# Peptides against a protein of PDB entry 5HDT: the designs that were tried, part 6

Target 1, 163 residues: chain A of PDB entry 5HDT
Amino acid sequence: MVVKTFMDMDQDSEEEKELYLNLALHLASDFFLKHPDKDVRLLVACCLADIFRIYAPEAPYTSPDKLKDIFMFITRQLKGLEDTKSPQFNRYFYLLENIAWVKSYNICFELEDSNEIFTQLYRTLFSVINNGHNQKVHMHMVDLMSSIICEGDTVSQELLDTV
Target 2, 163 residues: chain A of PDB entry 5HDT as posed
Amino acid sequence: MVVKTFMDMDQDSEEEKELYLNLALHLASDFFLKHPDKDVRLLVACCLADIFRIYAPEAPHTSPDKLKDIFMFITRQLKGLEDTKSPQFNRYFYLLENIAWVKSYNICFELEDSNEIFTQLYRTLFSVINNGHNQKVHMHMVDLMSSIICEGDTVSQELLDTV

## One batch from the design tools (peptide; made by RFdiffusion4, then SolubleMPNN)

Design b1_p8_7_s2 (from b1_p8_7, 4 letters changed)
Fold by OpenDDE base, seed 3:
Structure b1_p8_7_s2 (fold): chain B 163 residues (1-163), chain A 8 residues (1-8)
Amino acid sequence: as target 1 above (163 residues)
Amino acid sequence: MVSYKYNP
């Protein structure tokens, strides 16, 4: 299983990283980012999060437009965190935990549309947060938002209005 | 590029 392959891979496995590089690039294609199945999109998001983790500090994606598409895509998947009773909640949690810990969104500071990406991220997180979430979920959400504020250079008025 | 965490 492709999902399991990336999940189990560590950052020091250089031979494996090279072997699966083409697969990592393929997973960011429009075919997967625009896949009609919601569960498939979630799995793709988790794989992409793992890819950022595995290939740190250098992501295999070199196109700024592609990076923007990926993070906007991941942000959209985070909407699934709202329903804590969903059968897929554990995967949504995995996605949140991963991106918060790895700080993969830090790559977005190099993008021209970083404020748009962060604004959408904050709006999404504030829209899904609820009292049904346990402490760990809340912690990851706060950590993610705080890290971006602390490390950010400039913030748009729209983002300021959201916070 | 701004680096993100290395987590082995």
Scores: peptide ipSAE 0.048, ipTM 0.738, DockQ to the pose 0.382
Fold by OpenDDE base, seed 5:
Structure b1_p8_7_s2 (fold): chain B 163 residues (1-163), chain A 8 residues (1-8)
Amino acid sequence: as target 1 above (163 residues)
Amino acid sequence: MVSYKYNP
């Protein structure tokens, strides 16, 4: 229910965005980010991706520490892209497609630990990329990485070494 | 302020 709610929500639905703001905030709680069920964590990640999409260009999360936690969390979920034969691959694809298209990680440029976040993202993507991925998956991965490099003014040498 | 894409 929660997943469908955010998936179907439009960015221009201001009344609905206000109504579900508390839910969006709760989805970023430790309860969900540290949930023991892998499938639940994936669903949470998809919801969070949708939240960033819906509330663009401003995230509803005001805490830099919380934003860091969220993006580190999403990054960890992207590891699931490695197995293209997984029954949950379609949801991992959704997550990747969403964050690549929306450029959600660009919010991280405002964070002190942006380099850490981007480094982990790149390491994760390069660790899961394989020949089993179709062209669309590869394209989204490249789009996600290139956007950060092209738009980042504070890209560290460490990040460049990771690439 | 960093903005990200509008996705209708």
Scores: peptide ipSAE 0.044, ipTM 0.716, DockQ to the pose 0.380
Fold by OpenDDE base, seed 4:
Order: sequence, then structure tokens, then C-alpha cells
Structure b1_p8_7_s2 (fold): chain B 163 residues (1-163), chain A 8 residues (1-8)
Amino acid sequence: as target 1 above (163 residues)
Amino acid sequence: MVSYKYNP
């Protein structure tokens, strides 16, 4: 229910964006980010991706620490892309496609720990990429990484070593 | 300044 709500929401729906602001904030709580169920965490990640899409280029999360937690959380969920035969793969694909298209991680450039976030993202993507992924998956992975490299003006040595 | 893009 919640997943569909944000999935179907338009960026131009200002009234709806205001109405569901509290829900967006609640979905980023530790309760959901640290939920014990892996499938629930995946759904939460998809919702968060949609929230970033809907509120772009802004985000409803005002805390830099919270933003870091969210993107580190999303990064951890991307590990699920490794198993192309998983019943949940389509949702992992949705997550990847969304964050790649929206360039959601680009908001992290405003964070003090941006290099840490990007390093973890690249390590995760390179760890899960395999020959079982189709052209679309590969394209989204490349788009996601390339956007950060091309638009970033400060990159840590650790990130460079990862690439 | 870099920000994620508007996606209508």
C-alpha cells in the first residue's frame, strides 16, 4: 500500500507531497532502516527512492546524518542485485533504475561524508555486477557511477582505488 | 552545485 502510494505520486502533486511528508519522514526512521526482515528493507528502500524522486531536487530529510544513513542503507540493499534469479530481483531492478535515473546520490555531494558514501556505493556495485545481468542493469549501474564521477569535483583516493 | 534532477 505505502509502496504504491509513493510509486504513483507525481513531482507536480504539491498538495500530496505535503500530505505525505510525515510518512516520508517516518519511513526513514531507524525502525524501518533497521527492520529485521530483508524484504521489508527492500520495500523501504524502494519507497525512499521514490521519495527522492518525488521531492527532487530537494529532500524532505533535513538532517545530514539522516541522509547519510539513508544512502548507506540504500547502498546495502543494492547487494541484492547479485542474484539475478531471486524472486525479488525485479524490485532490486526498480531500485537501481530509479536512483540511476533520478541521480539521487548526487544530493550526497552536500554531505561531509560524501566520499564515504560514494566509495561504499562503488564497492557494492562492483561486487554484485556479473554476466547474468542484462544490458539494462549494466547501463543503470554505469549511469549511476558515471554521474557521480563526472559531477564530483572532489574524490578521495579510496574512491579512486575502487573505480 | 550538484543536485539530483527533476524527473517529471
Scores: peptide ipSAE 0.041, ipTM 0.688, DockQ to the pose 0.341; fails the geometry check
Fold by OpenDDE base, seed 2:
Structure b1_p8_7_s2 (fold): chain B 163 residues (1-163), chain A 8 residues (1-8)
Amino acid sequence: as target 1 above (163 residues)
Amino acid sequence: MVSYKYNP
């Protein structure tokens, strides 16, 4: 399974990183980002999160538009965190934990549409966050949001209005 | 790109 392959890979596996570079690029294609199956999209999101982890500090995606598409895509998947009893919740948790820990969204600071991406992220997180989530989920959500605020040199008024 | 976390 492709997802398992990337999940098990570390940043020091240079030969493997080169071997799977094309796959990493293909996973960001519209075919996968717009896949009709919700479970497939979640798996793709997790895989993309792993790709950012593996290729840190430099993502393999060179197109700003593609990066925007990816992070908007990942953001949309985070809506699945709302149902803590879903069989897929653990994968949503994995996605959240990964992006929070890796700080993958920090790549977006170099994008022209960073404010749009962050605004959508915050709106999504605030829409799903509730008292039913355990402390770890809350912690990752807070870490993700606070890291972006702390590392950003400016915060848009729109983003401030969202919080 | 802005550096994000490296996991050694």
Scores: peptide ipSAE 0.047, ipTM 0.724, DockQ to the pose 0.428

Design b1_p8_7_s3 (from b1_p8_7, 4 letters changed)
Fold by OpenDDE base, seed 1:
Structure b1_p8_7_s3 (fold): chain B 163 residues (1-163), chain A 8 residues (1-8)
Amino acid sequence: as target 1 above (163 residues)
Amino acid sequence: GVSYKYNP
C-alpha cells in the first residue's frame, strides 16, 4: 500500500522518487486532506511526513498555499496524540517522530504565513501534552518546538510568549 | 538557513 511504499523508501532512491512524484502530489489534494475518515487522514499525514523526509531538503510541493494547507493539516492530526491508549496511537507517534526528526516544519520559514502555522502547532502540542506520555513522546515534542525557536529569525513575539 | 535532516 501507499503508506508502506513511502515508509520503506530512502532519499537515495532517485528513480523511485521520480516514479512516485505524481502520487505524492495527489496525496496533498483536498480530496485526501479533507477526507471524512479520521483513520484515512492519519494515514495521509504519515505519508506526507514520509514524502517530506524522502525529498528533503526540498519538497515536491511548490505552491506556498499548498504547503500551508499540508502543515495545517498535519498539525490537526497531532491532536490524536492526546489519547495514549488509542489503537492508532502508534501511528500518531510515527507522525510525531518523523516530523520532529526531519524538521519538516522548518520548510515553513519560507512561507509568508509561517507565524500562523507555528502558532497553531504550538497551541496543538500544548493542548495534548500530558504526564501520561512517555519520555520519547516528550522528547519529540520538545525537539519539534525547540528546533523552530532555534532556527527561526522571524518568530513573532506572540509565539515567543506562548512558549 | 534552516536545517533539514537526511535519512542516512
Scores: peptide ipSAE 0.050, ipTM 0.745, DockQ to the pose 0.255
Fold by OpenDDE base, seed 2:
Structure b1_p8_7_s3 (fold): chain B 163 residues (1-163), chain A 8 residues (1-8)
Amino acid sequence: as target 1 above (163 residues)
Amino acid sequence: GVSYKYNP
């Protein structure tokens, strides 16, 4: 229900954006980010990805620590891309497609721990990428990684070693 | 800073 609501919302729906702002904020709470159910966490990640899309170019999350938590959380969910036969793969694909297209991780350039976030993202992507993925998945992974390299000013040695 | 994509 919540996932579908955000999926159908566009960036020009100002009244709806305001209406669901509190929900967007609560979805980033520890209750959801640390939810014990893997499928719930995936749904939360998709919602968060949509929230970044909907509220672009301004994310509703103002705390740098919260933003870091969110992107580290999303990164952890991307591990699910490894199993292409999973019933939840389509949602993992949606998550990947969304964050690649929206370039949500570009928000992280303003964070003190941006290199940590990018390093974890790259490590995760390289750990799950395989020949079982179709061209679209590969394209999104490449887009996600290349956008950060192209738009970033500096990259840590750890990230360089990962690439 | 770098902004993420806006698509109305």
Scores: peptide ipSAE 0.049, ipTM 0.738, DockQ to the pose 0.342
Fold by OpenDDE base, seed 4:
Structure b1_p8_7_s3 (fold): chain B 163 residues (1-163), chain A 8 residues (1-8)
Amino acid sequence: as target 1 above (163 residues)
Amino acid sequence: GVSYKYNP
């Protein structure tokens, strides 16, 4: 129900954005980010991706530490893209497609630890990319990575060396 | 860079 709520919400729904702000904040709590069920964590990641989409270009999370935790969390979920035969693959695809289109990770440029986040993202993506992925998956992965490299003005040489 | 906002 929560997943559908944010998925169906658009960026112009100002009243709804205000109404569900507290829920958005609650979904970023350790209770959800560290939930023991991997399927729940995936759903949480999708919700968070939708939240970033809805509130773009801003984020409702005011804590830099919380933002870092969220993006590190999302990055960990992207590991699930490695198995194209998984029954959850389509949801992983949704996650990838969303964050690639929205360019959600670009918010991280405002964070002190942005290079760490980007490095982990790139390592994760290159670890899961394989020939079993169709062209759309590859395209989203490339879009996600290239946006950070091409649009970032604070990308370290260390990050470039890992790419 | 910031996240993109869709403007229909």
Scores: peptide ipSAE 0.038, ipTM 0.695, DockQ to the pose 0.257
Fold by OpenDDE base, seed 5:
Structure b1_p8_7_s3 (fold): chain B 163 residues (1-163), chain A 8 residues (1-8)
Amino acid sequence: as target 1 above (163 residues)
Amino acid sequence: GVSYKYNP
């Protein structure tokens, strides 16, 4: 299983990282990012989150356009956090926890369209946050947003005004 | 600086 493979992989396993590099690249293809099945897209997002974790502080994706597509894709999946009673909520939680802890979105500061990415992220998080979420979910959401504000020298005032 | 954390 592809999901389990990346989830269990160690950042220090250089041989394995090289072995699965092609798979990581394929997972970012339009075939997967535009897959018609919502559950498949969620699994792809979780795999991509793990890939960012494994290859930190770098990413195997060298194209700025591809990186933008990936993070816009991940952001769209976070909409699933709105339904706390969904059978897939645990995977949405995993996605949130991972990207918050790793600070994966911080790689976007190197992108020209970083403000667009962060704006969509903040809008998405505020659209799904509710009192039904437990303290851990709230903490991860706050950690994710605050890290971008605190570490982003390129964060525009326009972005702050839209939040 | 920008953080992109290492997972030990």
Scores: peptide ipSAE 0.043, ipTM 0.722, DockQ to the pose 0.262

Design b1_p8_7_s4 (from b1_p8_7, 3 letters changed)
Fold by OpenDDE base, seed 3:
Structure b1_p8_7_s4 (fold): chain B 163 residues (1-163), chain A 8 residues (1-8)
Amino acid sequence: as target 1 above (163 residues)
Amino acid sequence: MVKYKYNP
């Protein structure tokens, strides 16, 4: 299974990273990012998060437009955090925990449309926060947002209005 | 701007 392959892969496994590089690139294709099945999109998002973890600090995706598409895609998946009783909540948590720890979104500072990406992220996180979330979920959300604010040189008015 | 890498 593709999901398990990347989940179990070590950052120091250079031979495996090379072996599965083409698979990592394919997972970011429009076929998967625009897949009609919501559960498939969640699995793809988790794989992408693992890919960012495995290849950190460098991502295998070289196109700025592709990186933007990926993070806008991941942001859309985070909406699933709202329902804590969902059978898929554990995977949504995995996604959140991973991207918060790795600071995956910080690569977006290299993109021209970083403020758009961060604005959508903050709007999404604030829209899904609820009293059903435990302390760990809240902590990861705050860590993710705080890291971006602290490392950003400029913040758009739109982002300020969101916060 | 640094993404963390685990060092075992």
Scores: peptide ipSAE 0.037, ipTM 0.700, DockQ to the pose 0.187
Fold by OpenDDE base, seed 1:
Structure b1_p8_7_s4 (fold): chain B 163 residues (1-163), chain A 8 residues (1-8)
Amino acid sequence: as target 1 above (163 residues)
Amino acid sequence: MVKYKYNP
């Protein structure tokens, strides 16, 4: 229910955005980010991705620490992209497509720990990339990484060496 | 920093 709600929301629907703001904030709580069920965590990640899409170019999360937690959480979920035959792969694809299209990670440039976040993202993506992925998956992965490199005025040499 | 919004 929650997944469908955010997935179907329009960016220009101010009334709906206000109505579900508290739910959006609640989904970023430790209860959901540290949920023991991996399928639940995937659904939470998809919801969070939709929240970033809906509220773009800003996010309802004002705490830098919370934003870091969210993006580290999303990064961990991307590990599920490795198995293309998984019944959950389509949801992992949805997550990847969304965050790549919105350029959600670019908000991290405003965070002090941006280097850590981007490093973990790149390590994760390179660890899961394989020849079993179709062209669309590869393109989204490349788009996600390229956007960060191109806009990264503050990207450290250490991060560049990781690539 | 640019985040995209859907523009139909």
Scores: peptide ipSAE 0.039, ipTM 0.706, DockQ to the pose 0.190
Fold by OpenDDE base, seed 4:
Structure b1_p8_7_s4 (fold): chain B 163 residues (1-163), chain A 8 residues (1-8)
Amino acid sequence: as target 1 above (163 residues)
Amino acid sequence: MVKYKYNP
């Protein structure tokens, strides 16, 4: 239910955005980010991606540490893209498509640890990219990485070397 | 400036 709620919400739904703000904040709690169930974590990641989409360009998470935790969390979930035959692959695709399209990671440029976040993202993506992915998956992966490079006047050489 | 894509 929660997943669908945020999935169906658009950026112009101001009343709904206010109504579900507390839920959005709650979803970023350690309870969910460190949830023992992998499928739950994936659903949480999708919700968080939708939250970033809905509240863009300003995420409801004001703490830099929390933002870092969230994006490191999302990055870890992207590892699930490696198995194209997984029953959960479509949800991983949704996650990838969303964050690539919205350019959600761009908010990380405001964080002190942006280079760490981007480095982990690139390492993760390159580790999961394979020929079993269709063209759309490849496109989103490339778009996600390219968007950060193109806007990354603050991107470290280490990150560039990873690419 | 951090940019996000607007999805109306």
Scores: peptide ipSAE 0.040, ipTM 0.707, DockQ to the pose 0.279
Fold by OpenDDE base, seed 2:
Structure b1_p8_7_s4 (fold): chain B 163 residues (1-163), chain A 8 residues (1-8)
Amino acid sequence: as target 1 above (163 residues)
Amino acid sequence: MVKYKYNP
């Protein structure tokens, strides 16, 4: 229910955005980010991606630390892209497609620890990328990484070493 | 249509 609610919502639904703001905030709680079920964590990640889409270009999360936690969390979920035959692959694809299209990670440039976030993202993507992925997956991965490189003013040495 | 996020 929650997943579908955010998935079907668009950026112009101002009344709904206000109505579900508290839910959006609660989805970023440690209860959900640290949930023991990997499928639940994937659903949470998809919801968070949709929340970033819906509230773009801003995010409803006011804490830089919380934003960092969220993006580190999303990054960890992207490891699931490795198994293309998984029943959950389509949801992992949705997650990747969404964050690449919206350029969700670009909000991290406002964070002090942006380089750490980007480094972990790149390490994760390079660890899962393989020739078994279709062209769309490759495209989204490239789009996600290239957008950060192109729009970033500075890149850490650690990130450069990862590339 | 979605609005992209941009650098500050």
Scores: peptide ipSAE 0.040, ipTM 0.706, DockQ to the pose 0.210

Design b1_p8_8_s1 (from b1_p8_8 with T5Y)
Fold by OpenDDE base, seed 5:
Structure b1_p8_8_s1 (fold): chain B 163 residues (1-163), chain A 8 residues (1-8)
Amino acid sequence: as target 1 above (163 residues)
Amino acid sequence: SYKMYVEP
């Protein structure tokens, strides 16, 4: 129900965005980010991706520490892309497609620990890329990484050397 | 138009 709520919401729905703002904030709590169920964590990640989409270009999360936690959390979920035959792959695809299109990771440029986040993202993506992925998956992965490199005035050479 | 996160 919560997943459907944010998935179906548009960026221009100002009244609805205000109505569900508290829910959006609550979904970023440790209760959900550290939920023991892997499938629940995936759904939470998709919701968070939708929240970034809906509230773009201004994410509703104001705490830098919370933003870091969220993106590190989303990065961990992307590891699920490695198994193309998983019943949950379509949700992992949705997550990837969303964050690539919306460029949500660009929010991290405002964070002190952006290099750490991007490093983990690149390592994760390269670890899951395989020949079983179709062109769309590969394209989203490339778009996600390229956007960060192209937009990243703060991307250090050390990070580039790590990739 | 669709809004995205774009850095200057």
Scores: peptide ipSAE 0.551, ipTM 0.922, DockQ to the pose 0.207
Fold by OpenDDE base, seed 4:
Structure b1_p8_8_s1 (fold): chain B 163 residues (1-163), chain A 8 residues (1-8)
Amino acid sequence: as target 1 above (163 residues)
Amino acid sequence: SYKMYVEP
């Protein structure tokens, strides 16, 4: 399965990275980002997170518009962290852990609409944080937000004040 | 080492 393929792939798998590049690009298509099934969208988000991980520090998506779509999409999926009792929570955790560790949102600093993306991310995280989450979840949420703050020479003070 | 996204 596609999910397992990218999940099991590491950053040093050069031949596999080349082999599955077209699949990685295809997974970012509107067909998947706008898929009507929320569980499918979660799987897509996890795959995209893995793709960012595998290809770090050079994501395969070159279009700024596409990158914005992807990160806004991932941000929307993080809302699923709100239900700690959901059978899908472990996948939401995986998504959070991945993007926090890889610092994939740092790609957004190169985007014109970075402030919009970060604002939506912070609002989403604060809307779900402290909802029965264990320490690991809290740690990843904090790591995700703090990474952007620490790296963000381009992050406006207005954005930080809004959070 | 594990690669991450960092700003220049």
Scores: peptide ipSAE 0.551, ipTM 0.921, DockQ to the pose 0.208
Fold by OpenDDE base, seed 1:
Structure b1_p8_8_s1 (fold): chain B 163 residues (1-163), chain A 8 residues (1-8)
Amino acid sequence: as target 1 above (163 residues)
Amino acid sequence: SYKMYVEP
């Protein structure tokens, strides 16, 4: 399974990174990002998060437009964190944990539309945060937002005022 | 060491 392949791969696996590079690029295609099945989209998001992790600090996606599409896509999937009793919650948690730990959204600082991406991320996170989430979920959400605020000198004052 | 996306 593709999900397991990337999940089990580490950053130092150079041969595997080269072997699966084309697959990584293909997973970011519109076919997968716009897949009609929400469970498939979640799996795709987890794979993309793993790809960012594996190839850090240099993601294999070079197109700014493609990167924007990916992060907007991942942001949309984070909405699934709202239901803590969902059978898929553990995968949503994995997605959150990964992007918070790897700081993948920091890639967006190089994008022209970074403020749009960060705005959507913050809106999404605040819409799903609730008292039903355990401490680890809250910690990752805070880490994700704090990293952007602390390291982002390109973040607009308007966005900062809304936080 | 583990690599992350951080600004230099």
Scores: peptide ipSAE 0.550, ipTM 0.921, DockQ to the pose 0.216
Fold by OpenDDE base, seed 2:
Structure b1_p8_8_s1 (fold): chain B 163 residues (1-163), chain A 8 residues (1-8)
Amino acid sequence: as target 1 above (163 residues)
Amino acid sequence: SYKMYVEP
């Protein structure tokens, strides 16, 4: 499966990275980002997170509009972290862990609409954060939010009002 | 080393 392929791929797998580049690009298409099945969308989000990981520090997506769509899409999936008892929670955890570790959202600093993306991310995270989450989940959420604040030169007033 | 999206 596609999910397993990207999950198992290493950053140094140059031949595989080249081989699956077209697949990576197709996974960011509207067909997948707007798929009606929420479980499929979660799998797509995990694949996209893995793609950012594999191709770091240079994501294969060159369109600013496409990058915005991807990060807004990933942000929407993070709402699934709210239900710790869901059978899909581990995949939501994987998504969170990946984007926090790789710092993939830092790509957004190169986008004109970075503040919109970060605002939506923070609102989403604050809406799902609860005491039922284990320490690792909390750590990744904090790492993700802190990294953006630390790496950003400025933050919007809207983002500040959200905090 | 593991690569991340961080500017030098």
Scores: peptide ipSAE 0.551, ipTM 0.922, DockQ to the pose 0.203

Design b1_p8_8_s2 (from b1_p8_8 with T5Y E7K)
Fold by OpenDDE base, seed 1:
Structure b1_p8_8_s2 (fold): chain B 163 residues (1-163), chain A 8 residues (1-8)
Amino acid sequence: as target 1 above (163 residues)
Amino acid sequence: SYKMYVKP
């Protein structure tokens, strides 16, 4: 399975990284980003998060438009964190943990539409945060938002005022 | 060491 392949791969696996590069690029296609099945989209998001992890600090996606599409896509999937009792919650947790740890959203600082991406991310996170989440979920959400605030010099004052 | 996306 593609999900397991990328999940088990580490950053130092140079031969594997090269072998699966074309697959990584293909997973970011509109076919997968716009897939009608929400469970498939979640798996795609997890794969993309793993791809960012594996290829850090240099993601294999070079198109600014494609990067924007990917991060807007990942942001939309984070809405699934709202239901802590969902059978898929563990995968949503994995997605959150990964992007928080790897700091993948920091890639967005190089994008022209970074403020739009960060705004949507913060709106999504605040919409799903609740007291039902355990400490680890809260920690990752805080880490994700704090990293952007602390390291971002391009974040709009309007966004900062809403935090 | 583990690599992350951080500003230089």
Scores: peptide ipSAE 0.567, ipTM 0.931, DockQ to the pose 0.217
Fold by OpenDDE base, seed 2:
Structure b1_p8_8_s2 (fold): chain B 163 residues (1-163), chain A 8 residues (1-8)
Amino acid sequence: as target 1 above (163 residues)
Amino acid sequence: SYKMYVKP
């Protein structure tokens, strides 16, 4: 499966990275980002997170509009972290862990609409954060939010009002 | 080393 392929791929797998580049690009298409099945969308989000990981520090997506769509899409999936008892929670955890570790949202600093993306991310995280989450989940959420604040030169007033 | 997305 596609999910396993990207999950198992290493950053140094140059031949594989080239081989699956077209697949990576197709996974960011509207067909997948707007798929009606929420479980499929979660799998797509995990694949996209892995793609950012594999191709770091240069994501294969060159369109600013496409990058915005991807990060807004990933942000929407993070709402699934709210239910710790869901059978899909571990995949939501994987998504969170990946984007926090790789710092993939830092790509957004090169986008004109970075503040919109970060605002939506923070609002989403604050809406799902609860005491039922284990320490690792909390750590990744904090790492994700802190990294953006530390790496950013400026933050919007809207983002500050959200905090 | 593991590569991440960070500003220079």
Scores: peptide ipSAE 0.567, ipTM 0.931, DockQ to the pose 0.194
Fold by OpenDDE base, seed 3:
Structure b1_p8_8_s2 (fold): chain B 163 residues (1-163), chain A 8 residues (1-8)
Amino acid sequence: as target 1 above (163 residues)
Amino acid sequence: SYKMYVKP
């Protein structure tokens, strides 16, 4: 399975990284980002998060427009964190944990529309935070938001008003 | 060591 392939791969697997690079690029295509099945989109998001992890600190996606699409896509998937009783919650948690630890959203600082991406991320996280989440979920959400504020030097007033 | 994305 493609999902398991990237999940089990580490950053030092140079031969595997080269072997599956074309697959990684293919997974970011509009076919997958706009897939009609929400469970498929979640799996795609997890794969993309793993791809960012595996290839850090140099993501294989070179197009700024594609990177924007990917992070807006991942942000939309994070809405699924709201329902802690969902059968897919563990995958949403995996997505959150991954992007918080790897700091993949820091790639967005190189994009012209970084403030738009960060604003949507913060709005999404604040919309899904609830008392049903355990401490680890809350910590990852806070770590993700704090890291962006601490490392960013071009944060818009709109984003500051959102926080 | 584990690599992450950081601002240059």
Scores: peptide ipSAE 0.570, ipTM 0.933, DockQ to the pose 0.207
Fold by OpenDDE base, seed 5:
Parts: structure tokens; sequence; C-alpha cells
Structure b1_p8_8_s2 (fold): chain B 163 residues (1-163), chain A 8 residues (1-8)
């Protein structure tokens, strides 16, 4: 199982990271990012989050366009956090917890379209925040947004006004 | 130590 493979992998497993590098690259293909099954897309997002975690601080994706596609894709999946009663909520929580802890969106500061990505992220998070979320979910959401603002030397005033 | 992404 691909999901379990990356979930269980550590950052220090250099030989294993090399072994599964091609798989990591393949998971970012349009085939998976545009997969018609919503549950599959969620699993792909979790795998991508794990890949960012495993290869930190250097993501294996070298194409700026591909990185943009990935983060826009992950952002779209975060909308699933809106339904706390969904059977898949725990996977959405995992996704949120991972990207917040690893600070994977900080990769976007190296991208030309960082403002677009961050704008979509903030809009998505604020659209799904509700009173049904427990304290941990709220904390991760705040951590994710605060990290970008604090690190955002290139964050425009326009983006801040949008939030 | 656990590695994270930080802005340069």
Amino acid sequence: as target 1 above (163 residues)
Amino acid sequence: SYKMYVKP
C-alpha cells in the first residue's frame, strides 16, 4: 500500500527514500492530481504531505509549475475539513496536522505565484472553520496561517487585506 | 532532529 509506505517512512531512511523517489514523483502526476475519485485524491494528498515531510527540507519536486499544482491540489482537499462527522475526517485531520507541523507551504515562498497559493489557502481555511472543530484542529489551522504570515517577507499587503 | 521547511 502506497499510503502506508510513505506514512511509515522516516526522514533519516536515506536508502528507502532513494528507492521510492520515482514513486513520489509519479504521485504528483496529473493522473493522480486529477483523479476522479474524491477519496483517492484525499489519499494522494496525504501521500504528498508525507513526501514533503520525509524529504524535508528539500522536496523532491524540482519543477515550480509542478509544485504550484501540488499545493493548489492540497489546498482543494482541505475543504473536506468542513464536515467533522465525515468518515474521512481523520484523514483530513492527518493532512492538516502534517502540513502545519512540517510547514510544507513555506516551499511556496520560492514560487512566483506564492500569493495566489496563500490566498487560496487562507480562503479555504476560513471557509471550513466552524464551531464543530476541536481545539487541536483550530490550533493546526492557526499554526498553518501564522507560520506563513510570520515567515512571509514576500507576503503582499494585498494578500493580508484578503484575509 | 526533525526537519521542517523554513524560509531562507
Scores: peptide ipSAE 0.574, ipTM 0.933, DockQ to the pose 0.205

